# Peptides against a protein of PDB entry 5KEZ: the designs that were tried, part 275

Target 1, 320 residues: chain A of PDB entry 5KEZ
Amino acid sequence: NVAIYNPFRPWWERYQPVSYKLCTRSGNEDEFRNMVTRCNNVGVRIYVDAVINHMCGNAVSAGTSSTCGSYFNPGSRDFPAVPYSGWDFNDGKCKTGSGDIENYNDATQVRDCRLTGLLDLALEKDYVRSKIAEYMNHLIDIGVAGFRLDASKHMWPGDIKAILDKLHNLNSNWFPAGSKPFIYQEVIDLGGEPIKSSDYFGNGRVTEFKYGAKLGTVIRKWNGEKMSYLKNWGEGWGFVPSDRALVFVDNHDNQRGHGAGGASILTFWDARLYKMAVGFMLAHPYGFTRVMSSYRWPRQFQNGNDVNDWVGPPNNNGVI

## One batch from the design tools (peptide; made by RFdiffusion4, then SolubleMPNN)

Design b2_p27_8_s2 (from b2_p27_8, 15 letters changed)
Fold by OpenDDE base, seed 1:
Structure b2_p27_8_s2 (fold): chain B 320 residues (1-320), chain A 27 residues (1-27)
Amino acid sequence: as target 1 above (320 residues)
Amino acid sequence: AAALEKARQKLIERYNALNKKAGLVPP
């Protein structure tokens, strides 16, 4: 991915790929392969956060400032380490003046325009689908069990399906022959926008963001909410079907949310309430559960905003 | 680099805006 130095190596640089090389501040490919093997050997399965909607930001300077030293040029859409070129992006499809998503009530913009400046891949192209499938198949062959698909809301469900149809069966060294990768898709659907979680049910599970938001409100006892109201928790609260839901109390994004409606989310910063929420989640049968493992950073609030919400995870491999 | 940070903040603001739109704000 892109190496960002201002701020100094933020967590979100990991979501700005310039190649599909397994070479980042989290480790190199050999280290990853070793981890996957060791985990599989003791029954722990690995699911990869796959960033396949986009490449890096359009405003990043061309050069070799990347975690594995690969050259890239956002201005010309040149990513030779893949390789991608100007033909592999949705620049010509996006009709907004900025090239970015400007109206989230326009599903076409949401899927064909750049997410906050991130160069949007033309996933309608078989070439692009194949390059992504090659990346994911390499991981499958290493022994991963499945994927979180980042920014799925910003991809057409049919394009996702086309990629998934190219995937290998899981590695038979650890999985039964014919096993398929576990897929869950990040879709932020809190209602009020045209793109729905149900659009993606055919591809796998979907993140249910209403879960953490509503549970936070209940646990915090906001607006007269009571635990007794959780009698019909799940579908009874308007959530997606249990067999399509991946549920969580918080994630890396909403853990850094604040005010303006984001304050309902419980995190480790609210230790007591957070443990209550996680305990409830694990005890309740609704959805497939995910427990967050995060890290502390030196929060500094200015005008209600944490100016240090960029701070990346601890690591011991320097500035790589 | 500063521009990228700003873009990331906009994404966070979008998420917060969605929560507000859904009525998920403190009393």
Scores: peptide ipSAE 0.027, ipTM 0.602, DockQ to the pose 0.675; fails the geometry check
Fold by OpenDDE base, seed 3:
Structure b2_p27_8_s2 (fold): chain B 320 residues (1-320), chain A 27 residues (1-27)
Amino acid sequence: as target 1 above (320 residues)
Amino acid sequence: AAALEKARQKLIERYNALNKKAGLVPP
């Protein structure tokens, strides 16, 4: 991914890929392989956050300022380490003036235009699908158990399926023969927009963002909400089917902004309430649960927003 | 600077979408 130095190595630089090489601020490929092996040998499975909707921001300077030293040029859409070129992006397909998503009520814009300037990959192309599949298959062959698909809302479900159909079975050294990778897709669906979580059920589980949002309001006693209302928690609250849901109290995104992790979302900053919410989540059978492991950073609020929400985990001069 | 802000804006947009669509504003 792009190595960003202003601010100094923010956490979100990881979501600006310039190659599919497994060398980042967390380590090199050999170290990753070693970790996966050690984890699998004791029954701990690894799931990779796969950024496959886009490459880096369109305004990032060209050069070799990347975690693996690969050259890239966002201006010309040149990512030779893949390789991608101008033919592999949706620049000509997006019809907005800015080239960015401008209207989230337009499903075509949401999927074909740039997410906040991030260069949008042409996932309809078999070439692009194959490059992504090669990346994911390399990880599968190393021994990962599955994937979180970042920004799935911004990809056509059929394109995702086409990629998934190219994937290998899991590594038989640790998994039963014929095992398929575990897939969960990041889709923000709170209602009121044309793109629905149900559009993605065919590909795997989806994130249920209503879960943390609604649980937060209940635990915080907002709007007269009571714990007793949780008696029909899950589908009874309008959530996706349990077998399609990946649930969580907070994630890295909604843990940041608008103060201590945002409005209703509970985070470790509100330790007591957060423990209550996480405890409830783990005790309740609805959905597949994910527990957040985070860190403290020097928060600095200006106009209700933390200007240091970019701060990544503790590191040694950018290396974790 | 602009490129860096765009990456940050991704988070803001996601966060805003979550709060706005769910009506998650303190009373």
Scores: peptide ipSAE 0.032, ipTM 0.614, DockQ to the pose 0.518; fails the geometry check
Fold by OpenDDE base, seed 2:
Structure b2_p27_8_s2 (fold): chain B 320 residues (1-320), chain A 27 residues (1-27)
Amino acid sequence: as target 1 above (320 residues)
Amino acid sequence: AAALEKARQKLIERYNALNKKAGLVPP
């Protein structure tokens, strides 16, 4: 991915890929392979956060400032380490003046235009699908158990399906023969927009962002809500079917006040309430549960916004 | 019902305004 130095190595640089090389702040491919093997040998499975909707930001300077030294040029859409070129992006397909998503009520814009300047891959192309599948298959062959698909809302479900259909079975050294990768898709569906979580059920599980948002309001006792109202928690609250849901109290985005959930989201900053929420989630038989492992950072609020929301995990001069 | 709808609308607006913008675009 792009190496960002201003601010110094923010968490979000990981979501700006320039290649599919397994060479990042966390280590090289050999170290990753070793970690996967060691984890699998003790029954801990690895799921990769796969960034396949886009490459890096359009405004990032060209050069070799990347975690593996690969050259890239956002301006010319040149990513030779893949390789991608201008033919592999949706620049000509997006019809907005800025090239970015401008209207989230237009499903075509949401899928075909750039997410906040991030260069949008043309996932309709078999070439692009194959490059992504090659990347994911390499990970599968290493021994990962599945994937979180980042920004799935911004990809056509059929394009995702086409990629998934190219995937290998899981590595038989650790998984039963014929096992398929576990897939869960990041889709933010709070209602009111044309794109629905149900559009993605055919590909695997989806994130249920209503879970953390609603649980937060209940535990905070907002609007007179009571814990007794959780009697029909799950589908009774309008959530997706349990067998399609991946649930969580918070994630890295809404922990920083970004994305879905707003101020209702409970985090480790509210330790008592957060423990209650996580405990409830783990005890209640709805959805596939995900527990957040985060870190503290020096928050500095200016006009209600944390100016240090970019701060990444503890590191040694950029190396995690 | 009205209060819930208002809350939902605020969440949608926040998502549309802040999703990936603050984090993924370098300053």
Scores: peptide ipSAE 0.030, ipTM 0.661, DockQ to the pose 0.065
Fold by OpenDDE base, seed 4:
Structure b2_p27_8_s2 (fold): chain B 320 residues (1-320), chain A 27 residues (1-27)
Amino acid sequence: as target 1 above (320 residues)
Amino acid sequence: AAALEKARQKLIERYNALNKKAGLVPP
């Protein structure tokens, strides 16, 4: 991914890929293979956060400022380490003046235009699908168990399906023969927009962002809500079917106050209430559960926003 | 960097708008 130095190595640089090389702030491919092997040998499975909707930001300077030193040029859409070129992006497909998503009530813009300036891959192309599948298959062959698909809301479900159909079975050294990768898709659906979580049920599980948001309001006793109201928690609260849901109390975005759920989201900063929420989540049978492990940073609020929300995990001069 | 920060702020604003619309803010 892009190495960003202003601010100094923010957490979100990880979501600006320039190649599919397994070479990042966390280590190289050999170290990753070693970790996957060690984890699998003790029954711990690895699920990769796969950033496949886009490459890096359109405003990033060309050069070799990346975690693996690969050259890239956002201006010319040149990512030779893949390789991608100008033919592999939705620049001509997006019809907005800026090239970015301008109206989230337009599903076509949401899928075909740039998310916050991130160069949008043309996932309709078999070439692009194949490059992504090659990346994911490489990981599968290493021994990962599945994937979180980042920014799935911004990809056409059919394009995702086409990629998934190219995937190998899981590595038979650790998984039963014929096992398929576990897929869950990040889709933010709080209602009010045309894209729905149900559009993605055919590809795997989806994130249920209403879960953490609503649980937060209940535990915080907002709007007169009570714990006793959780009697019909799950589908009874309008959530997606349990077998399609991945549930969580918080994630890396909304723990910084700008993700789906807003101020209702409970985090480790509210330790007692957070423990209650996580405990309830783990005890309740609804959905597939995910528990967050994060870190502290020096928060500084200005006009309700943390100006230090970019701060990444503890590191040694950028190396995690 | 400035352009990226602006983009992030737009995303934050979108999330805030969604949160308000969904009634997921303090009363």
Scores: peptide ipSAE 0.025, ipTM 0.588, DockQ to the pose 0.820

Design b2_p27_8_s3 (from b2_p27_8, 19 letters changed)
Fold by OpenDDE base, seed 4:
Structure b2_p27_8_s3 (fold): chain B 320 residues (1-320), chain A 27 residues (1-27)
Amino acid sequence: as target 1 above (320 residues)
Amino acid sequence: SSALEEARKKLIEYYKKMNEKAGLVPP
């Protein structure tokens, strides 16, 4: 991915890929293979956060400022380490004036235009699908158990399916023969937009963002909410079917979203309430559960926004 | 802040707006 130095190595640089090489702030490919092997040998499975909707931001300077040293040029859509070129992006398909998503009530914009300036891959093309599948298959062959698909809301479900149909079975050294990768898709569906979580049920599980938001409201006792109202928690609260849900109290994004509209989310900053929420989640049978492991940073709020929301995990001069 | 940082902040603000639409704000 892009190496960002202003601010100094933010967490979100990971979500601006320039290649599919396994060289990042976390280590190299050999170290990754070693970790996967050691984890599998003791029954711990690895799921990769796969960023396949886009490459890096359109405004990033061209050069070799990347975690694996690969050259890239966002301006010309040149990513030779893949390789991708201008033919592999949705620049001509997106019809907005800015090239970015401008109206989230337009499903076509949401999927064909750039998410906050991130160069949008043309996932309708078999070439692009194959390059992504090759990347994911490499990981499967190493021994990973599955994937979180980042920004799934911004990809057509059919394009995702086409990629998934190209995937290998899991590595038989650790998994039963014929096992398929576990897939969960990040889809933010809080209602009010045309894209629904149910659009993605055919590809795997989906993130249920209403879970953490509503649970936070209940535990905080906002709007007269009571714990006793949780007796029909899950589908009874309008959540997706349990067998399609991946649930969580917080994630890396909404952990940083404190303020108007996002204040319901519980985090480690409110330790007592957070423990209650996590405990309830783990005890309740609804959905597949995910527990957050994070870190402290020097928060500075201005107008309801943390100006230090970019701060990454503890590191040694940028290396984790 | 950099242009890239601002872009990421916009994504976070989008999430906040969605929560507001869903009525997930304090009284």
Scores: peptide ipSAE 0.021, ipTM 0.492, DockQ to the pose 0.646
Fold by OpenDDE base, seed 2:
Structure b2_p27_8_s3 (fold): chain B 320 residues (1-320), chain A 27 residues (1-27)
Amino acid sequence: as target 1 above (320 residues)
Amino acid sequence: SSALEEARKKLIEYYKKMNEKAGLVPP
């Protein structure tokens, strides 16, 4: 991915890929392979956060400032380490003046335009699908158990399906023969937009963002809500079917949303309430559960926003 | 701040707004 130095190596640089090489702030491919093997040998499975909707931001300067040293040029859409070229992006499909998503009520914009300037891959093309599948298959062959698909809301479900259909079975060294990768898709569906979580049920599980938002309100006893209202927690609260849901109390994005807007989300900053929420989630039979492992950073609030929300995990001069 | 940082902030702000909206929807 892109190496960003202003601010200094933020967490979100990881979501700006320039290649599918396994060279990151976390280590190289050999180290990753070693980790996967060691984890599998003790029954711990690895699920990769796969960024396949886009490459890096269009405003990033061309060069070799990347975690694996690969050259890239956002201006010309040149990513030779893949390789991708200008033919592999949706620039010509997006009809907005900025090239970015401007209206989330327009499903076509949401899927064909750039997410906050991130160069949007043309996933309708078999070439692009194949390059992504090759990346994911390499990981499968290493021994990962499945994937979180980042920014799935911004991809056509059919394009995702086409990629998934190219995937290998899991590595038989650790998984039963014929095992399929576990897939869950990040889809932010809180209502009010045309794109729905149900659009993606055919590809695998989806993130249920209403879960953490609503649970936070209940645990905080906001708006007169009571724990007794959780009797029908799950589908009864308008959540997706249990067998399609991946649930969580917080994630890396909404953990940085303290203050106005999204204040219901519970995080480790509210330790007691957070433990209650996580405990409830683990005890209640709804969805596939995900527990957050995070870190503290020096928060500095200005006008209700943490100006240090970019801070990544503990590191040694940018290396994790 | 860089343009990229501002873009990321905008995305986070969008999520915050949507999360707030979710809080207003009855079960």
Scores: peptide ipSAE 0.022, ipTM 0.504, DockQ to the pose 0.409
Fold by OpenDDE base, seed 5:
Structure b2_p27_8_s3 (fold): chain B 320 residues (1-320), chain A 27 residues (1-27)
Amino acid sequence: as target 1 above (320 residues)
Amino acid sequence: SSALEEARKKLIEYYKKMNEKAGLVPP
């Protein structure tokens, strides 16, 4: 991915890929393979956060400032380490003036335009699908158990399916023969937009963002909400079917979204309430549960926004 | 670099907007 130095190595640089090389601040491919093997041998499975909707930001300077030293040029859409070129992006398909998503009520923009400047891959192309599948299959062959598909809302479900159809069975050294990778898709559906979580049920599970938001409201006793109202928690609250839901109290994004509409989300900053929410989540049968492991950072709020929301995990001068 | 940071902030703001739209705000 891109190495960003201003601000100094933010967490979100991880989500700006320039190649599919397993070479980041977390380690190299050999180290990753070693970790996966050791984890599998003791029954711990690995699920990869796969960034396949986009490459790095349009505004990033060309060069070799990347975690593996690979050259890239966002301006010319040149990512030779893949390789991708200008033919592999949706620049010509997006009809907005900025090239970015401008209207989230336009499903076509949401999927064909750039997410906050991130260069949008042309996932309709078999070449692009194949490159992504190659990346994911390499991981499968190493021994990962499945994937979180980042920014799935911004990909056409059919394109995702086409990629998934190219995937190998899981590594038989650790998984039963014929096992398929576990897929869950990040889809932010809080209602009121044309894109729905149900659009993605055919590909695997989806993130249920209403879960953490509503639970936070209840635990905080906002709007007269009571714990007793959780009697019909799950589908009774309008959530997706349990067998399609991946649920969580917070994630890396909304953990940083204090204020405005994100204020309901419980995080480790409110330790007691957070433990109550996580305890409830783990005790309740609804959905597939995900527990967050994070870190503290020096928050500084200005006008309701944390100006240090970019701060990455604890590190030694950029080295994790 | 500043543009990238702003882009990420916009994503966070989007999430906040969606929460507001869903009525997930304090009283």
Scores: peptide ipSAE 0.024, ipTM 0.520, DockQ to the pose 0.676; fails the geometry check
Fold by OpenDDE base, seed 3:
Structure b2_p27_8_s3 (fold): chain B 320 residues (1-320), chain A 27 residues (1-27)
Amino acid sequence: as target 1 above (320 residues)
Amino acid sequence: SSALEEARKKLIEYYKKMNEKAGLVPP
């Protein structure tokens, strides 16, 4: 991915890929392989956050400022380490003046235009699908158990399916023969927009952002909400079917206070309430649960916003 | 860069609007 130095190595640089090389601030491919092996050997499975909707931002300077030193040129859509070229992006398909998503009530824009400048891959192309599948299959062959698909809301479900149909079975060294990768898709659906979580049920589980948001309002006792109202928690609250839901109290985005759920989201900063929420989630049978493991950073609020919300995990001069 | 930070800010603004529409703001 892009190595960003202003601000200094923010957490979100990971979501600006320039190649599919397993060479990042976390380590190289050999180190990753070693970790996966050691984890699998003790029954701990690895799921990869796969960024496959886009490459890096269109405004990033060309060069070799990347975690693996690969050259890239966003201006010309040149990513030779893949390789991708101008033919592999949706620039001509997006009809907005800016090239970015301008109206989230237009499903076509949401899927065909750039998410805040991130170069949008033409996932309708078999070439692009194959390159992504090769990346994911390499990870499967290493021994990962599945994937979080980042920004799934911005991909057509059919394109996702086409990629998933190219995936290998899991590595038989650790998984039963014929096992398929576990797939969960990040889809933000709080209602009121055309793209629905149900559009993605056919590909795997989806994130249920209503879960953490509504649980937060209840535990915070907003608007007279009571814990007793959780008696029909899950589908009774209008959430997706339990067997399609991946649930969580917070994630890396909304932990910064500006993700889906906003101020309702409980985080480790509110330790007591957060423990209550996580405890409830783990005790309740609804959905597949995910628990956040995070870190402290020097929060500094200006005009209601944390100016340090970019701060990445503990590191040694940018290296984790 | 400043351009990257600006792009992130736009995303944050979208989330804020989304949350407001969903009624997920402090009373």
Scores: peptide ipSAE 0.509, ipTM 0.909, DockQ to the pose 0.792

